# Peptides against a protein of PDB entry 8PQO, part 237

Target 1, 252 residues: chain A of PDB entry 8PQO
Amino acid sequence: VLLKEYRVILPVSVDEYQVGQLYSVAEASKNETGGGEGVEVLVNEPYEKDGEKGQYTHKIYHLQSKVPTFVRMLAPEGALNIHEKAWNAYPYCRTVITNEYMKEDFLIKIETWHKPDLGTQENVHKLEPEAWKHVEAVYIDIADRSQVLSKDYKAEEDPAKFKSIKTGRGPLGPNWKQELVNQKDCPYMCAYKLVTVKFKWWGLQNKVENFIHKQERRLFTNFHRQLFCWLDKWVDLTMDDIRRMEEETKRQ

## One batch from the design tools (peptide; made by RFdiffusion4, then SolubleMPNN)

Design b1_p30_5_s2 (from b1_p30_5, 25 letters changed)
Fold by OpenDDE base, seed 3:
Structure b1_p30_5_s2 (fold): chain B 252 residues (1-252), chain A 30 residues (1-30)
Amino acid sequence: as target 1 above (252 residues)
Amino acid sequence: MKELEELKKKIELEIVLGAILDYLNRNPSL
């Protein structure tokens, strides 16, 4: 088991982030061919537990149509089925990812708290002290070009170049986080993403767990760079606007 | 026989990892 807490600081409010996240997801889905193909929704219901109220979803991603024929022929039963269980109680979110073939030998859990701070809280997910000692805290700086792979870099998604016309935020210089504290009109938040990766196959645990963490870090970095650089596209949108956009995307 | 079984397991693992990566790439907002 390998745990890392990714801390993503953004020059947006917790409330703004909710809109930006949903917008960015909708935009990403437009660019994917067959975005809704192979997704089975088993459960979509409200939940309440220990004062936490939100929406619970259970989805199965059937990836048989997304792989070459020879892969389908060689795939063991359940290997191409991914289960996603999600608890959405913004500003708290939890997602658990499993695979039918791997059963208990594989798990990815992503737990996120969105807080109006600069990533300074320790153990925001309230782990036991012994468990917390084994968590690596990883800061993602969306303005740091060195954290972005060359193949992923786009100038239009570079926070160090982007200037928001609607909000006046950006570009984000090398000391943007420090400067943010002194800017009364610029909100800020941190997404605390505790990622748990479990892979139990002997001799491959560390290799696979580290590999998955590397991919998640890459994805989180790119996603939040996009989210910020698309600020002018989503900052004035309401939740109703987002819902309309999602419906339009599902029809394509 | 043992070599064939090891190869099979390796292929199966690569298939699973490929599926996981495909899913993660499609869900960067998690």
Scores: peptide ipSAE 0.661, ipTM 0.926, DockQ to the pose 0.716
Fold by OpenDDE base, seed 5:
Structure b1_p30_5_s2 (fold): chain B 252 residues (1-252), chain A 30 residues (1-30)
Amino acid sequence: as target 1 above (252 residues)
Amino acid sequence: MKELEELKKKIELEIVLGAILDYLNRNPSL
């Protein structure tokens, strides 16, 4: 098992982020052909637990149609089915990812707290001290080009070049996080993303767990760079606007 | 027989990892 806490600092408020996240997800889904194809929703219901109120979803991603025929022929039963259990209680979110074939031998858990700070809180997820001491804290700097793979780099998604016309935020220079402290009119937040990866195959555990973390870090970096650079597209939208957009997308 | 079994396990693992990575790439907002 390998745990890392990714701390993504953004020059947006917690409330703004909710809109931006949903917008960015919707845009990403439009760019993917067959976005809803092969997704089975088993559960979608409100939940309340220990004062946490939100929406619980259980989805199965059936990837059989997304792979070549020879892969389908070689795939063991359940290998191409990904289960996603999600607890969405913004500003808290939890997602648990499992695979039918791997059963208990594989798990990815992503727990996120969105806080109006600069990533300074320790153990925001309230782990036991013994567990917390083994968690690596990883700061993602969305303005740092060196954290982006050359193949993923787009100038239009570079926070170091982007200037928001609507808000005046950006471009983000090398010391942008330190400068935020002195900018009373610029909101900021941190997404504390505790990622747990378990892969219990003998001889491959550490390799696969580290690899998955590397992929998640990449995805988080790219996603939040996009979210910020799309600020002018979503900052004036309300949650009702987002809901309407989602409903319109479902009708197409 | 052992070599064939090892190869099968390797293929199965690669298929599973491919599926996981595909899912993660489709869900970068997690």
Scores: peptide ipSAE 0.656, ipTM 0.921, DockQ to the pose 0.716
Fold by OpenDDE base, seed 4:
Structure b1_p30_5_s2 (fold): chain B 252 residues (1-252), chain A 30 residues (1-30)
Amino acid sequence: as target 1 above (252 residues)
Amino acid sequence: MKELEELKKKIELEIVLGAILDYLNRNPSL
């Protein structure tokens, strides 16, 4: 088991982030062929647990149609089925990802707290001390180009170049996080993303777990760079606007 | 036979990892 807590600081409020996240997800999905094809929703219901109230979803991503025929032919039963169990209680979210073939031998859990701070809280997910001791805290700086792979870099998604016309935020210089403290009118937040990766196959545990973390870090970095650089596209949208957009997207 | 089984397991693992990565790439907000 490998745990890392990714801390992503953004010059947006927790409330703004909710809109930006949903917008960015919707925008990303438009660029993908097939949209919701192969997604089976098993459960979509409200939940209440330990004072947490939100929406619970259980989805199966059937990826058989998304892989080449030869891969599908070689795939064991359940290998191309990803189960997503999600507890959405923004500003808290939890997602558990499993694979039918791997069963208990594989798990990714992503637990996120969105807090109006600069990533200074320790053990925000309230792990046991022994468990917390083994968690690596990883700061993602969306302005740091060195954290971005060359193949992923786009100038239009570079926070160090972007200037929001609507909000005046950006560009984010090398010391942008420290400068936020002095900017009373600029909101900020941190997404604390505790990622647990479990892969039980002997001899491959560390390799696979580290690999998945590397991919998640990459995805988090790119996503939040986009989210910020798209600020002018979503900052004036309301949650109702987002809901309408989602409904319109479902009709297409 | 053992080598073939090991190769099969490796292929199966790569398929699973590919599926997981595909899922993660489609859900970068997670």
Scores: peptide ipSAE 0.630, ipTM 0.918, DockQ to the pose 0.705
Fold by OpenDDE base, seed 2:
Structure b1_p30_5_s2 (fold): chain B 252 residues (1-252), chain A 30 residues (1-30)
Amino acid sequence: as target 1 above (252 residues)
Amino acid sequence: MKELEELKKKIELEIVLGAILDYLNRNPSL
């Protein structure tokens, strides 16, 4: 098992982030061929547990149509089925990812707290002290080009070049986080993403777990760079606007 | 026989990892 807490600081409010996240997801879905294809929704219901209130979803991603025929022919039963269980209680979210073939030998859990701070809270997910000792805190700086792979780099998605016309935020210089403290009118938040990866195949555990973390870090970095650089596209949208967009996207 | 089983396991692993990565790439917002 490998745990890392990714801390993503953004010059947006917690409330703004919710809109931006949903917008960015919707945009990504538009760019994917066959949005929703192969996704089975088993459960979508409100939940309440220990004072946490939100929406629970259980989805199965059937990836058979997304892989080459020869892969489908060689795939063990359940290998191409990904289960996603999600508890969405913004500003808290939890997602548990499993695979039917791997059963208990594989798990990814992503728990996120969105806080109106600069990533300074320790153990925001309230892990046991012994567990917390084994968590690496990883700061993602969306302005740091060195954290972005060349193949992923887009100038239009570079926070160091982007300036929001609507908000005046950006570009994000090398010391943008320190400067943000002095900018009373600029909101900020941190997404604390505790990622737990378990892969129990003997001899491959550490390799696979580290690999998955590397991929998640990459994805988080790119996603949040996009989210910020798309600020002018979503900052004026309401949650109702987002809901309408989601409905329109489902009809396409 | 051992070599074949090892190859089979390797293929299975690659398939599973591919599926996981495909899912993650489609869900970067998590």
Scores: peptide ipSAE 0.658, ipTM 0.925, DockQ to the pose 0.717

Design b1_p30_5_s3 (from b1_p30_5, 24 letters changed)
Fold by OpenDDE base, seed 2:
Structure b1_p30_5_s3 (fold): chain B 252 residues (1-252), chain A 30 residues (1-30)
Amino acid sequence: as target 1 above (252 residues)
Amino acid sequence: DEEEKKKKIELELKIILGAILDYLSRHPSL
């Protein structure tokens, strides 16, 4: 098991981020060339448990079209089916990713707290001390181009170049996080993403777990760069606007 | 060869996991 807490600081409020996240997720989904990934939504309903109230979703991702033919032919039954269970009780979210074939030998858990701070809270997820001491804290700087792979880089999604017309935020210079403290009119937040990766295969555990973390970091970096650079597209939207957009998308 | 078998399994798993993570990168979860 490998745990890392990714801390993503953004020059947006916690309330703004809720809209921006949903918009950016939807936009990313639209930009997906509909190349035959079967997404099956099994459950999408409100939940209430242990004082947590939010939206629960259970999706199955069918990855058969995303692997070479030889992998499809050799893959065991269920190996290409991924289950995603998500509990969205914003500002707290939890996602659990499992695989039908690997069962208990494969787990990705992403637990996120969104806080109105600069990533300064320790153990925001309230882990036991013994567990917390094994968690690496990883800061993601969305303005740092060196954290972006060349193949992922787009100038229109570069926070160091983008300036929001609607809010005046950006571009994000090298010291943007320190400057935020002095800018009373610019909101900020941190997404504390505790990622638990488990891959129980003798001799491959560390390699696979590290690989998954590398990809998750890449995902979080690219996603939040997009989220910020799309600020003018979503900052004026309300949660009701987002809900309407989601409903309209379901009708298509 | 056990080592060759392990390498083959590793490659297949990498492809599967790569597909998983590629999907997640395009469709970020909340």
Scores: peptide ipSAE 0.366, ipTM 0.809, DockQ to the pose 0.516; fails the geometry check
Fold by OpenDDE base, seed 1:
Structure b1_p30_5_s3 (fold): chain B 252 residues (1-252), chain A 30 residues (1-30)
Amino acid sequence: as target 1 above (252 residues)
Amino acid sequence: DEEEKKKKIELELKIILGAILDYLSRHPSL
């Protein structure tokens, strides 16, 4: 098991981020050309548990189209099905990703707190001290081009070049996080993403767990660069606007 | 041949794992 806490600082409020996240997820999904994956929604309902209230979703992603025919024919039952269970009680979110075939030998858990700070809180997820001491804190700087792979880089998604017309935020210079403290009119937040990766296959555990973390870091970096650079597209939207957009998308 | 069967299973598992990892690299979650 390998745990890392990714801290993503953004020049947006916690309330703004709720809209921006949903918008950016929807937009990023549209931009993915490889979307031939069958998505099955098993559950989409409100939940209440341990004082947490939110929306619970259970989705199955079918990867049969992503493998050669001989693999589809010979793969064990459920081997190409990914289960995503998500609890969205914003500003807290939890996602659990599993595979039917690998069962307890594969787990990705992403627990996120969104806080109105600069990533300074320790153990925001309230882990036991013994567990917390093994968690690496990883800071993601959305303005740092060196954290972006050349193949992922787009100038229109570069926070160091983007200027929001609606809010006046950006471009983000090298010291933008330090400058936020002096800009009373610019809100900020941190997404604390505790990522737990478990892969219990002998001889591959460390390699696969580290690789998954590398992919998650890449994903979080690119996603939040997009979210910020799309600020003018979503900042005036309400949660009701997002809900209407989601309903319209389901009807198409 | 037991060795051939093992190699085939190993290859299939690697391909399946590759597909899962590819999905994870592209799928943003909340």
Scores: peptide ipSAE 0.360, ipTM 0.804, DockQ to the pose 0.585
Fold by OpenDDE base, seed 4:
Structure b1_p30_5_s3 (fold): chain B 252 residues (1-252), chain A 30 residues (1-30)
Amino acid sequence: as target 1 above (252 residues)
Amino acid sequence: DEEEKKKKIELELKIILGAILDYLSRHPSL
């Protein structure tokens, strides 16, 4: 088991982020050819558990049609079916990713707290001390070009170049996080993403777990760069606007 | 060779997991 807490600081409020996240997820999904093709929604319902209220979703990603033939040939039965269970109780979210083939031998859990701070809280997910001491804290700087793979880099999604017309935020210079403290009119938040990766196969555990973490870090980096650079697209939207957009997308 | 077999399995798993996670990266979740 390998745990890392990714801390993503953004020059947006927690309330703004709720809209921006939903917009950016929807937009990213639209930008992919095939959209919901191969995605099966098993459950999408409100839930209440242990005082947590939100929306629960269970999706299956059927990747057989979305991967190259050589991957299909190498993949055992069920290996390309990914189950995603998500509990969205913003500002808290939890996602659990499992695989039909690997069953209990594979787990990705992503637990996220969105806090109006600069990533300074320790153990925001309230882990036991023994567990927490093994968690690596990883800061993601969305303005740091060196954290972005060249193949992922887009100039239009570079926070160091982007300036929001609607809000005046950006571009984010090398010291942007420190400068935020002095900018009373600029909101900020941190997404604390605790990622738990389990891969129980002996001899491969560390390699696979580290690999998955590298991919998750890449995802979080790219996603939040997009979210920020799309600020002018979503900042004026309300949650009702987002809901309408989601409904419209479901009808297509 | 057990070592060769292990390397093969590792490679296959990397490919599979890579493909899966690459797909998920294009379809981000909350």
Scores: peptide ipSAE 0.449, ipTM 0.852, DockQ to the pose 0.478
Fold by OpenDDE base, seed 3:
Structure b1_p30_5_s3 (fold): chain B 252 residues (1-252), chain A 30 residues (1-30)
Amino acid sequence: as target 1 above (252 residues)
Amino acid sequence: DEEEKKKKIELELKIILGAILDYLSRHPSL
């Protein structure tokens, strides 16, 4: 098991981020050229647990159509089915990803707290001290080009070049985080993403767990760069606007 | 044969990892 806490600082408020995240997810989904995944929604209902109130979803992603025929023929039963369980109680979110074939031997858990700070809180997820001692804190700087792979880089998604017309935020210079403290009119937040990766196959555990973390870091970096650079597209949207966009995307 | 079993396991692993990575690549918001 390998745990890392990714801290993503953004020049947006916690309330703004709720809209921006959903918009950016929807936009990213539209950009996928690979056609619709065989997504089966098993559960979509409100939940309440220990004072946490939100929406629970259980989806199965059937990836049989996304792999070559020979892979489908050779794949063990359940190997191409991914279960996603999500608890959305914004500003807290939790996602658990499992695979039918791997059962308890595979887990990705992503627990996120969105806080109106600069990523300075320790153990925001309230882990036991012994567990917290083994968590690596990883800061993601969305303005740092060196954290972006050349193949992922797009100038239109570069926070160091983008300036929001609607909010006046950006471009983000090398010291943008330090400057935020002095800018009373610019909100900021940190997404604390505790990622737990388990891959319990002998001899491959560490390699696969580290690899998955590398991919998650890449995804979080690119996603939040997009989210910020799309600020003018979503900052004036309401939650009702987002819901409408999601419905339109599902019909395509 | 032990070698055949090993090759089968390796193939299964590649398939599963490929599926996981494919899923993750499409869900940047996780």
Scores: peptide ipSAE 0.425, ipTM 0.845, DockQ to the pose 0.667

Design b1_p30_5_s4 (from b1_p30_5, 22 letters changed)
Fold by OpenDDE base, seed 2:
Structure b1_p30_5_s4 (fold): chain B 252 residues (1-252), chain A 30 residues (1-30)
Amino acid sequence: as target 1 above (252 residues)
Amino acid sequence: SEEEKKKKEELTLKIILGAVLSYLNKNPVL
């Protein structure tokens, strides 16, 4: 098992982030051919547990249609089925990803707190002290080009070049996080993403767990760079606007 | 053979990892 807490600081409020996140997910989904194909929604209901109130979803991603025929023919039963269990109680979210073939031998858990701070809270997920000692804290700087793969780099998604017309935020210089403290009118937040990866496979556990973390870090970096650089597209939208857009997209 | 078994296991692993990566790439907000 490998745990890392990714801390993503953004010059947006916690409330703004909710809109931006939903917008950015919707845009990403539009750009993917076959968005929603092979997704089975088993459960979608409100939940309440230990004072946490939110929406619980259980989805199965059937990837058989998304792989070449020869892969589908060679895949053992359950290998191409991904289960996603999600507890959405913004500003807290939890997602648990499993695979039918791997059963208990594979787990990705992503727990996120969105806090109005600069990533300074320790153990925001309230892990036991012994467990917390094994968590690596990883800061993602969306302005740091060196953290972006050349193949993923887009100038239009570079926070170091982007300036929001609507908000005046950006471009993000090398000391942008320190400068935020002195800018009373610029909101900021941190997404604390505790990622737990378990991949129990003889001789490959650490390799695969590290590989998955590398992919998650890449995804988080690229996503949040996009989210910020798309600020002018979503900052004036309300949650009701987003809900309407989602409903309209489902009807097309 | 043991070699065939290992090859099959390796293929299975690659398929699973491919599926997981495909899922993750489509769900970057997680």
Scores: peptide ipSAE 0.571, ipTM 0.903, DockQ to the pose 0.717
Fold by OpenDDE base, seed 4:
Structure b1_p30_5_s4 (fold): chain B 252 residues (1-252), chain A 30 residues (1-30)
Amino acid sequence: as target 1 above (252 residues)
Amino acid sequence: SEEEKKKKEELTLKIILGAVLSYLNKNPVL
């Protein structure tokens, strides 16, 4: 098991982030061919647990139609089925990813707290001390080009170049986080993403777990760079606007 | 053979990892 807590600081409020996140997801879904195809929703219900209230979803992503025929032919039963269990109680979210073939031998858990701070809270997910001791904290700086792979770099998604016309935020210089503290009118938040990766196959555990973390870090970096650089597209949107966009995306 | 079993396991792993990565790339919000 390998745990890392990714801390992504953004010059947006927790409330703004909710809009931006949903917008960015909706836009990504529009740009993808085959939208919800192969997604089976098993459960979609409200939940209440330990004072946490939100929406629980259990989805199965059937990827058989999304892979080449030869892969489908070689894939064991359940190998191409990804289960997603999600507890959405913004500003808290938890997602558990499993694979039918791997059963208990594979798990990705992503627990996210969105807090109106600069990533200074320790053990925001309230892990046991022994578990927390083994968590690596990883700071993602969306303005740091060195954290972005050359193949992923887009100038239009570079926070160091972007300036929001609507909000005046950006560009984010090397010391933007320190400067943010002095900018009373600029909101900020941190997304604390505790990622747990479990892969029980002997000899491959560390390799696979590290690989998945590397991918997650890459995804988080790129996503949040995009989210910020799209600020002018979503900052004026209401939650009703987002809902309309989601409905339109479902109809395509 | 044990070698064939190993090859099948490796292939299965690659398929699963590919599926997981495909899913994750489509869900960067996670």
Scores: peptide ipSAE 0.571, ipTM 0.903, DockQ to the pose 0.676
Fold by OpenDDE base, seed 3:
Structure b1_p30_5_s4 (fold): chain B 252 residues (1-252), chain A 30 residues (1-30)
Amino acid sequence: as target 1 above (252 residues)
Amino acid sequence: SEEEKKKKEELTLKIILGAVLSYLNKNPVL
């Protein structure tokens, strides 16, 4: 088992982020042909647990149609089925990802708190002390180009070049986080993403767990760079506007 | 053979990891 807490600091409020996140997901889905094909929704219901209120979803992603024919022919039963269980109680969310073939031998869990701070809270997910001492805190700086792979880099998604016309935020220089504290009119937040990866196959545990963490870090970095650089596209949107956009995306 | 079993397991793992990556790339909000 390998745990890392990714801390993504953004010059947006927790309330703004909710809109930006939903917009960015919807926009990404528009670019994917057949994005909803092969997704089975088993459960979609409200939940309440220990004072946490939100929406619970259980989805199965059937990826048989998304892989080459030869891969589908070689894949054992359940290997191309991914289960996603999600608890959405913004500003808190939890997602658990499993594979039917791997059963208990594979799990990815992502737990996120969105807080109006600069990533300074320790153990925001309230882990036991013994578990917390083994968690690596990883800061993602969206303005740091060195954290972005050359193949992923786009100038239009570079926070160090982007300036928001609507908000005046950006470009983000090397000391943008320190400067943000002195800018009373600029909100800020941190997404604390605790990622748990479990892979039990002997001799491959560390390799696979580290590989998945590397992919998650890459995805978080690219996504939040996009989210910030798209600020002018989503900052004035309401939740109703987002719902309309999601409906339009489902029709494509 | 044991070698054939290992090759099958390695192929299966590659398929699963490919599927997981495909899923994650489509769900960057996670």
Scores: peptide ipSAE 0.591, ipTM 0.913, DockQ to the pose 0.658
Fold by OpenDDE base, seed 5:
Parts: C-alpha cells; structure tokens; sequence
Structure b1_p30_5_s4 (fold): chain B 252 residues (1-252), chain A 30 residues (1-30)
C-alpha cells in the first residue's frame, strides 16, 4: 500500500472551484469520444453519514468496447470492468476504484478536502498517527513547467502565461503562492487529495503502486492547469448554469 | 507450462493496468 497526499493550491475560492471543476470535467468529457458508452450506473442516491451529506454513486465502466478485439479476447472475465464508488459531499469527496478481476488485491482510493488555505493543514483526512507517518505530502505547483511532460504541455494551458481578463488573476510567476498571501482580494484554496493505492501482486506491488501515483500526479497537474487557464470560461457561471449544461449534454 | 502461466499473468496485468489508466484518463477529476 502506498499513500500520498497531493496538495494542489489554486488562486480560486472553494466556491469558485466547485463550478470550475464541473465545467472542466464536462469539457474534458467532450474531448473524449464515447464518454457515456459502457457506463452502467448501479446506484445514484443521496446519503447521510456522520454529518456528511452528499450523493453516492456506484458505476461500472465496461471497457470491452474501448479495447482492440484481440485484447478483449485475451482478457479474463472482469478484467475490463472498473467499479467506481463515489461519495460526493463537496467540499469533501471520496472515490474508490476497484477492478472485478483483482477484487481485494487492487484498490485506488482518492479522498479530497477542498480548504480555503495554502496547503498548510496536516492530516486533514484525520488518519491515525501511525498511518499519517507513512504519507508523503506532495505539493503540485500548477505554474511549474518542470512538473509537466513535454507531450502534455500546451501554451494555452500554461498558468505562467495565462491572465484572466475577468478576474485579473495570473500569470502565475515563480513566487505566485507567496504573492497570494499579500493579495487580500485574490481568493485561494488547496485541494488535499489523499491517494491510497493498493496492488497485491507478488514482486510488482511497489512498481505498480508507484506507477499509478505517477499517473495520478500527472492527471491532477494537467487538470488543474486547465481549470485555472479556463477561468474566464467558467467563473461567471452559476451552479444552475452548470446543471443546465450537463442536462443539455446528456440530451445530445 | 509454468512459463506459459507467467506469460498469461503478465498479459492479464497489462490488460488491467491499461483499463485502469484508460479509466483514470477519462476521469481526471478524481
């Protein structure tokens, strides 16, 4: 088991982020062909637990149609089925990803707190001290080009070049985080993403767990760079606007 | 053979990892 807490600092408020996240997810989904095909929704219902109120979803992603025929033929039963259990109680979210074939031998858990701070809270997810001791804290700097793979780099998604016309935020220079503290009118937040990866396969545990973390870090970095650089597209939208957009997208 | 079993296991692992990565790439909000 390998745990890392990714801390993504953004020059947006927690409330703004909710809109931006939903917008950015919708845009990312449009760019991917066949986003709705092969998704089975088993559960979609409100939940309440220990003061946490939100929406619970259980989805199965059937990836058989997304792989070449020869892969589908060679894949054992359940190998191409991904289960997603999600508890969405913004500003808290938890997602658990499993694979039918691997059962208990594979798990990715992502727990996120969105806080109006600069990533200074320790153990925001309230782990036991012994468990917390083994968590690596990883700061993602969306302005740091060195954290972006050359193949993923786009100038239009570079926070170090982007300036929001609507808000005046950006570009994000090397010291942008320190400058935020001095800018009373600029909101900021941190997404604390505790990622737990479990992969039980003899001789491959650490390799696969580290690999998955590397992919998650990459995804978080790219996503939040996009979210910020798309600020002018979503900052004036309301949650009702987002809901309408989602409904319109489902009808197409 | 034992070698064939290992090859099948490796292939299965690659398939699963490919599926997981495909899923993760489609769901960057997670």
Amino acid sequence: as target 1 above (252 residues)
Amino acid sequence: SEEEKKKKEELTLKIILGAVLSYLNKNPVL
Scores: peptide ipSAE 0.579, ipTM 0.905, DockQ to the pose 0.709

